Peptides against a protein of PDB entry 3QIS. Designs and how they scored, part 184

Target 1, 334 residues: chain A of PDB entry 3QIS
Amino acid sequence: PSLELSRREFVFENVKFRQLQKEKFQISNNGQVPCHFSFIPKLNDSQYCKPWLRAEPFEGYLEPNETVDISLDVYVSKDSVTILNSGEDKIEDILVLHLDRGKDYFLTISGNYLPSCFGTSLEALCRMKRPIREVPVTKLIDLEEDSFLEKEKSLLQMVPLDEGASERPLQVPKEIWLLVDHLFKYACHQEDLFQTPGMQEELQQIIDCLDTSIPETIPGSNHSVAEALLIFLEALPEPVICYELYQRCLDSAYDPRICRQVISQLPRCHRNVFRYLMAFLRELLKFSEYNSVNANMIATLFTSLLLRPPPNLMARQTPSDRQRAIQFLLGFLL

## One batch from the design tools (peptide; made by RFdiffusion4, then SolubleMPNN)

Design b2_p19_7_s3 (from b2_p19_7, 11 letters changed)
Fold by OpenDDE base, seed 5:
Structure b2_p19_7_s3 (fold): chain B 334 residues (1-334), chain A 19 residues (1-19)
Amino acid sequence: as target 1 above (334 residues)
Amino acid sequence: SASEYLRKFRKELEKEIYE
């Protein structure tokens, strides 16, 4: 069996978080026999492509003289954004299109990624006084390394690190402040806040706005700004409540004094973000007659974002564990 | 109150971000 491919090189320019890009090509069976094609892993890989790439279809049959269109879809989700922001991964891949009893065809994927504040650590963002797109990639790497070291020192020493010659970190990321302060100013009376989805175009505008500027006003509806906050919290590589404290939060869920003590042990930036969010949500709950928001809804929604199980425990989360996690957050909302 | 905390926090961050 043999195939003719219309193209073998693909370039994805200016790839952004949550923005789908598509490139198409055709494969034609120029042989005399039916053939089965599939994208296959390289020798050292478990998957035929990187997590941000997909082929559609990834397998199929072609009759003699049949042609099929294949779409190469590039989409950076929450699962790929962190490693692309750090430069640990890049928009580069090689796909192997295999024919059963035939030849392998290699496809080259290349391009560039534009960093996002979404999927960046709270520690790194507290060190970024400018939009992430203004920060050189080399400096982003240094900020992430320094942020990791700062987190580890904060967990071990509980001592405020010496105000050395480095610029003082922000108390919370400017991006979280911009989102929450907008919602506090404009969305407290918004009917169905956090219950109505935002518009996808507005979400992309909000992400681009936060990545490239420090706006006076965030564009889009209150629903889109609210959903952007949820997406931001979901995309964090380390949740607002660090994985190391997850079990202690569950164990303390019915003791408000112990719950407050557990939160006091968070790294400074995480603790500040948690307190800031809880203060906002308590203020929002005062307007329940207007916004239809209640404590149980908010606790249920934010539990999956703020108090995530460690990756190794996600598959083992019981309904009891989920209820304890909700109860833990309720103790800060009531 | 939560509202007083949010207003105080705004004033602190506005200085740190825009000054």
Scores: peptide ipSAE 0.262, ipTM 0.868, DockQ to the pose 0.831
Fold by OpenDDE base, seed 1:
Structure b2_p19_7_s3 (fold): chain B 334 residues (1-334), chain A 19 residues (1-19)
Amino acid sequence: as target 1 above (334 residues)
Amino acid sequence: SASEYLRKFRKELEKEIYE
């Protein structure tokens, strides 16, 4: 069996968070026998491609002289955005197209990724007074490393912030401020806020706007701005409530005094973001007659974003854990 | 109030970002 491939090299230029790119190629059975093709893992890989890449179809049968189109789809989700922002991973892969009882065909994937404030740590963003696209990638790596070290110091309450040499971090990321302040100004009376999805095109415009500028006004509908906030919180490498405090939040869920003490132990940027979000959400709840937003809906929605189980807890959150997590957040909304 | 906090916080952040 043999295949002819129309193309073997693919370049994905200017890959961005949540922006799907597609490249197509054809495979043709130029042999005399039916063949089965499949994309297979390389040695030591569990998957045939990196998480941000897929082939469609990834397997199939071809009769003699049959041709099929294969789509290579590049999509950076929350699962890949952080490692691409830091340059730990890159838009590079090799796909192995295997032909049953035949040879392997190698496809080269390359390209460049454009960093996003989405998927960047709160600590790093608090140190960025300029849009992330103005920050050199090398400096982004340094900011993430420094941010990790400062987070650890803050959690341990060991070292007073040396007020001296480095620019004072922002109280909250400018991106969160822009999103929340827009919603506070313009969306408190918006019917079905956080219940109606945004437009995908507007979401992309909002992401690009936050990555490249400090706008006076965020583009798009209130629904798109609201969803962009949810996407931002979901894409954080570490949730607003740090993983280290997850269990303590659940354990304290029915004691409002202990809940506040747990939040006080968050790193400064995380604590500020949490308090800022809670203040916004409490304000939004005052307009429930207009926006149809209630405390239970908000608590349910934001709990999954703000209070995530640690990744090493492979166990799905129990119904009891979920109820405790919701109760924890309700204590800050009411 | 939450609204007063948000308004105060805005003024502080506007200063920190644009100054």
Scores: peptide ipSAE 0.272, ipTM 0.872, DockQ to the pose 0.758
Fold by OpenDDE base, seed 4:
Structure b2_p19_7_s3 (fold): chain B 334 residues (1-334), chain A 19 residues (1-19)
Amino acid sequence: as target 1 above (334 residues)
Amino acid sequence: SASEYLRKFRKELEKEIYE
């Protein structure tokens, strides 16, 4: 069996978080026998492609002289955004199109990624006084490394070494402040806030706005701004409540005093963000007659975002664990 | 109050971001 490919090189320019890009090519069976094709893993890989890439179809049959269109889809989700922001991964891959009883055909994927404040750590963002797109990529790597060290020091209760002439970090990321302050100003009376989805085009505009500028006003509806906040919290490489404190939050869920002690042990930026969000949500709940928002809804929604199980425990979360996690947040909303 | 906290916090952050 043999195939003819219309193209073997693909370039994805200016790849962004949550923005789908597609490139298409054709494969033709120029042989005399039916063939089965599939994308196969490279040696030592578990998957035929990186998590941000997909082929559609990824396998199929071709009769003699048959042609099929294959779409290569690039989509950066919350699962890939952090490693792309840091430059640990890049928009580069090699796909192996295997023909059963035939040859391997290699496809080259290349391109560039544009960093986002979405998927960047709270610690790194607190050190960014300018939009992330104004920060050199080399400096982003340094900021993430420094952020990791500061987190570890905070968890170990190590006295910060004399903060040398480094600029004082922000108390909270400017991006989360912009989102929350907008909602506080304009959305407290918004009916069905956090219950109505935003518009996808508006969400992209909000993300691009936060990545490239410090706006006076966030574009889009209150629903889109509210959903952008949820997306931001979901995309954090580490949740607002650090993974190391997850079990302690569950264990303390019915003791409000212990819950507050657990929160006090968070790294400074995480603790500030948590307190800021809880203050906003308590203010929002005062307007429940207007916005239809209640404590149980908010606790249920934000629990999955703020108090995520560690990756090693995610598959083992019980209904009891989920209820404890909700109860933990309720103690800060009531 | 939560509203007073949010207003105070805004004033602190506005200075840190725009100054």
Scores: peptide ipSAE 0.277, ipTM 0.875, DockQ to the pose 0.725
Fold by OpenDDE base, seed 2:
Structure b2_p19_7_s3 (fold): chain B 334 residues (1-334), chain A 19 residues (1-19)
Amino acid sequence: as target 1 above (334 residues)
Amino acid sequence: SASEYLRKFRKELEKEIYE
């Protein structure tokens, strides 16, 4: 069996969080026999491609002189955004197109990623007074490392070293403030807030706006701004309630005093974001006659975002665990 | 109130971000 490929080198320029890019190429059976093709893993890989890449179709049959179009799709989800923001991963891969009983064909994938405030830690964002796209990548790496160390010191109740000349961190990320303050000003009367999806184009504009500027106003509908807040919270490498406190939140769910004590143990930025979000959501609930929002809906929605199981707990949340997590948040909304 | 907290917090952050 033999194939002819129309192209073997692919460049994906300016890859962004949640923005799909596609490159297409053709494969043709230039042999005399039918062939089966498939993308196969390299020797040390479990998958034929990195998590942000997909081939469609990834396998198939070609008759003699048959041609098929293959799409290479690049999409950075919440699962890849953090490692791309830090530069731990890059928009580079090699695909192996294998012929059954034939040879391998190599495809080169390259490109560049544009960093996002989505998928960046709360600690790092509190240290960024400028948009993330204005921050050198080297400084982003340093900010994540420093932020990790400061978080660990805070959890250990170590006295902050008098960082004599370092700029005071923001109380909350400017991106969270921009989103929440916009919703507080303009969306309290919005019917079906957090229940109606935003527009994908508006979501991309909001993400790009937060990554590149400090706007006076966020573009898009209230629904798109609300969904952008949900996407931001979902994309956090660590949830607003740190993984270390997850079980304690569940155990305390029916004791409001213990719940408040658990929250007081969060790192400063996480605690501030939590309190800020809870204050906003309590204000939103005052307008339930207009926005159709109730405490149970809000608690159910935000529980999955704010209070995630630790990654090492491979176990699916039980219905009981989910109910306890919801009850924990309800104690801050009522 | 929650609204007073949010308004106060806005003024503090607005100063920290735009100065």
Scores: peptide ipSAE 0.260, ipTM 0.867, DockQ to the pose 0.796

Design b2_p19_7_s4 (from b2_p19_7, 9 letters changed)
Fold by OpenDDE base, seed 3:
Structure b2_p19_7_s4 (fold): chain B 334 residues (1-334), chain A 19 residues (1-19)
Amino acid sequence: as target 1 above (334 residues)
Amino acid sequence: SASEYLKRFMEELRKEIYD
């Protein structure tokens, strides 16, 4: 069996978070026998491609002289955004198109990723006074490393020894400030806030705006700005309530005094973001007659974003754990 | 009030971002 491929090299320029890109090519059975094709893992890989890449179809059957179009889809989700922002991963892959009882055909995937404030740590963003697209990738790596060390020192209540002239970090990321300030000013009376989806085009404009500028006003509808805040919180590599405090939040869920003590132990940026969000959400709840927002809805929605189970516990989350997590958050909304 | 805390905090952050 043999195949002819119309193209073997693919370049995905300016790949962005949540922006789908597609490249197509044709495969043709130029042999005299039917053939089965499939994309197969390389020797050390569990998957035929990286998490941000997909082939469609990834397998199929071709009669003699038959042709099929294959789409290569590049999509950076919340699951890939952090490793691409840090440069730990890149828009590079090699696909192996295997022909049953035939040859392997290699496809080269290349391109560039444009970093996003979405999927970047709260600690790193607090050190970024400028839009992330103005920050060199090498400096982003340094900021993430420094941010990890600061988080660990903060959790251990270690006094920073280095009086070094490091610029004072922001109390919260400018991106969170911009989103929440917009919603506070313009969305308190918005009917079905956090219940109505935003527009995908507006979401992309908001992401691009926050990645490239410090705007006076965020573009798009209040629904799109509200959804952008949810996407931002969901894409965080570590939730606003650090994984280390997850179990203590559940254990304290019915004691408001202990709940406040647990929050006081968060890293400074995480604690500030949590207090800022809770203050904003309590303000929204005063306008429930206009925005149809209630404490149970908000607690249910934001608990999944702010108080995520650690990766090692995700598969073991009980309905009781979820209810405790909601109850923990309710104690800050009421 | 909670609203006064939020407004003060937003104004402090505004200065930190734009100054």
Scores: peptide ipSAE 0.505, ipTM 0.942, DockQ to the pose 0.832
Fold by OpenDDE base, seed 2:
Formats: structure tokens, sequence, C-alpha cells
Structure b2_p19_7_s4 (fold): chain B 334 residues (1-334), chain A 19 residues (1-19)
């Protein structure tokens, strides 16, 4: 069996968080026998491609002289955004198109990724006074490393060494401030806020706006701005409540005094973001007659974003654990 | 009020972001 491929080299320029890109090519059976094709893992890989790439179809049959179109889809989700922002991963891959009882065909994937404030740590963003697209990639790496060290020092209650003439970090990321300030000004009376989805095009405009500028106003509907806040919180590599405090939050869920003590142990930026979000959400709840938002809905929604189980415990989360997590947040909303 | 506290906090942050 043999195939002819219309193209073997693919370039995905300016790949962005949550923006789907597609490239298509044709494969033709130029042999005399039917063939089965499949994308296969390389010798050291578990998957035929990186998490941000997909082939469709990834397998199939071709009769002699038959042609099929294959789509290569590039999509950066929350699962790939952090490693692409840091430059740990890149828009580069090699696909192996295998023929049963035939040969392998290699496809080269290349391109560039544009960094996003989505999927960047709260600590790094607090040190980032300019839009992320204005920050050199080398400085992003340094900011992430420094932010990790500062988080660890804060958790260990180590006295910050005299921060040399380094600029004072922001109390909260500018991106969170922009989103929450917009919602506070314009969305308190918005019916079904956080219940109605935003528009995908508006979400992309909001992401691009936050990555490239410090706007006076965020573009898009209140629903799109609200969903952008949810996406931002979901994409955080470390949730607003650090993984180290997850179990302590569950254990304290019915004692409001202990809950406040647990929150006081968060790193400064995480603690500030948590308090800011809770203050905003309590204000939003005063307008429940207009926005149809209640404390149980908000607690249920934000619990999955703010109080995520550590990756090693995700598979073991019980309905009781989820209820305790909701109860923990309710103690800050009521 | 809690609303006035939130407004003050947001205005402090505004200065930190735009200064």
Amino acid sequence: as target 1 above (334 residues)
Amino acid sequence: SASEYLKRFMEELRKEIYD
C-alpha cells in the first residue's frame, strides 16, 4: 500500500489561547490495494500528538484512487496554556501517519505561540505592570521562577529578604481588577449574570484586550466579561485557594472563624484576590432581585474555580467534599 | 458600608495600575 500526501509541512502562526486554527491536507491511495491509515505515537510518546493538536480523522480506510481530507486542529486549552506561556512547550510536533503493512509518512508541525495572561500565575501577574505581550519571554520565565520562590517564602512565613529596588508587586493582577471593576460598574443589574454564556468572538476580544493593553473599558457584553472572569480563574495554574490549603478548607467548612484563619495563610496575592472576589460577589448578591443571582448558585459556581482539589485528589472527590467546599465559600458570601 | 469599602479598595488598585 502507498499514499500520496498533498502537504507534509504545516505552520500555525500566532497561536492564541482558546483560538482554534485548522489546516487541511489530502491523502490519496495511489496504490492498487485498499489501505488503512492511522496516526500513531512515536516510540517514546503515549499519544500520536501533543495535547494542543488533533487530527480529524485520525484513522480510516481508502480504496484504490480514493482521496480523503484530513484536518489538523490546533487549540490551546487551559491544559496547555501554562506550559506554552512559560516556553516549556512550543508549537512544534511531528505526526506519524502509518499505513497498515506499509510505510510511515512524517508530517512536520511548526508555528509560534502568543503568551496570555490567562494561564499565568497570580504571583507573576502581580509583578507584571504591563500587558503580557509587552513582556519579553525571558522576563516571563524569570517572573514565574521569582513568583514561585516568593509563594514558597510566604507559605513558610519566611521574612522576605530585603527586596532590593524591585518594583512593589500589585495587590491583585491588573487583569482581575479590570474584569471585576467592569462587572461591578456595569453588570450588577444584569439578568442571569454568570448563568448565560458569553459570545465566543467577544471572549476572544476580551482575552486579546487583556493580553495587549490596559483598557479603560473591556469590550463585549456583561455575559462575555463575566465568562472571561470564570475562564481566567479556571486557567490559573494554581487556584486562588492554593492546593496546599484545600483539605484545611474542607475541614473548617462549618467553622467561620477557622475558615478566616485558613484564608489568612494564603500568599499575599492569592489572599488579596480571594478577598476582592468575595467582596465583589457579596455586592452582586445585593442586586439578586435584578440579576437572579443567589448565594448557593455563586458558591457552587465559584467553588470549582477557587477551591480545586489537588491533581492527585481529583479522582477521589466525593459529593460530601464538594458540599463542604461549597459551604466554605458560603461562609464568605453570607 | 461594605460597598464603600469595595469602592475605596478598587480606587486604590486603580492608582496602583495606572501610576
Scores: peptide ipSAE 0.499, ipTM 0.940, DockQ to the pose 0.725
Fold by OpenDDE base, seed 1:
Structure b2_p19_7_s4 (fold): chain B 334 residues (1-334), chain A 19 residues (1-19)
Amino acid sequence: as target 1 above (334 residues)
Amino acid sequence: SASEYLKRFMEELRKEIYD
């Protein structure tokens, strides 16, 4: 068996969070026999590609002189955004196109990623007074490392905030403030808020806006701004309620006093964001006659975003755990 | 009120973001 490939090198420039890019190439059976092709894992890899990359089709048959188009799709989801923002991963991969009873063909994937405030930690964002695209990538790494150290110090209740000459962190990320300020001003009377999906183009505009600017007004519909807030919360590497407190939240779910004590143990940034969001959502619930929003809907929606199980427990989350998580959040909405 | 607290908090944050 033999294949001819129209291209073997692919460059994905300016890859962004949730923005699909596609590159296509052709494979042709220039042999005299039918062949089966497949993308195969490299040695020691479990998958044929990184999570942000996909080939379509990833396998198939070709008759002699048959040609097929293969799409290489680059899409940075919430699962890849954090490691790309930190520069831990990059838009680089090697694909192995295997031909049954034939040779391997290597494809080189390269490109650059543009950092997003989506998938960046709350602690790092609290230190970013400017849009993330104005921050050098090297400084993003430093901000994440510093954020981890401050989180640990805050959890240990040890060190008073060193009065050192470092710029005071924001109480909450500017991105959350911008989204919530917009929703508070313009969306409290919006029918079906958080129930109607946003427009994908508007979501991309909102993401790009938050990554590149500090606007006076968020672009797009109230539904798109609302969904952007959900996407932001979902993409956080550490949820608003830190993983370390997850079980304590479940255990306290029916005691509002203990729930408040648990929240008081959050790192300052996380605690501020939580209180801010709860204050906003309680305000939104006052307009239920206009926006059709109720506490159970909001609690159900936001619980999965704010109170995520640690990765090691995700597969084991019981219906009881979910109900306790919802009940925990309800105690802050009612 | 809770609304007044939210408004004040948002205004404090506005100053922190734009100053």
Scores: peptide ipSAE 0.489, ipTM 0.938, DockQ to the pose 0.755
Fold by OpenDDE base, seed 4:
Structure b2_p19_7_s4 (fold): chain B 334 residues (1-334), chain A 19 residues (1-19)
Amino acid sequence: as target 1 above (334 residues)
Amino acid sequence: SASEYLKRFMEELRKEIYD
């Protein structure tokens, strides 16, 4: 069997977080026999492509003289955004289109990624006084490395790091401040806040706005701004409650005194963000008559974002663990 | 109050971001 491919090189320019891009090509069976095609893993790979790439269809049958359109879809989710922001991964891949009893055809994927404040660590963002798109990529790598070292020191030593001669970090990321300040000013009376989804176009505008500017006002509806906050928290490489404290939060869930002690052991930026969010959410709960927000809804929603199980424990989370996690957050909302 | 704490904290952060 043999195939003819209309293209073998694909360039994805200006790839952004949560923005789908598509490139299409055709494959034609120029042979005399039916063929089965599939995208196959390279040697030592488990998948035929990187997590931010997919082919559709990824396999199929072609009769003689049949042609199929294949879509190559590039989509950076929360699972790929952090490694692309750091430059550990890039918009580059090689796809192997295999024919049963035939040849392999190689497709080259290339492009560029535009960094986002979404999927960047809280520690790095606290050191970032300018929009992320104004920061050189080389400096982003350094900021993430330095941030990791500060987190580890804060967890191990329980001593405030001597604020050496470096610029004082922000108490919380400017992006979180902007989102929460907007919601506090304009959304406290918004009916169905955090229950009504935002508009996808507005969400993209909010992300682009936070990545490129320090706006006076965030664009979009209150629902879109609220959902952007949820997306931001979900995309954090390390959740607001660090993975190292996850089990201790569950174990303390019914003791409000111990819960507060566990939170006090968070790194400074994580602790500040947690306290800021809890203060904001308690303020929203005062307006429950207007915004239909209640403590159980908020605790259930934010638990999955703020108190995530470590990746190694995700598959083992019990209904009891989930209930303890919700109870932990309820102790800060009531 | 919790509201006063939140307002003060937001004003402190406003200065840190825009100054």
Scores: peptide ipSAE 0.494, ipTM 0.939, DockQ to the pose 0.845

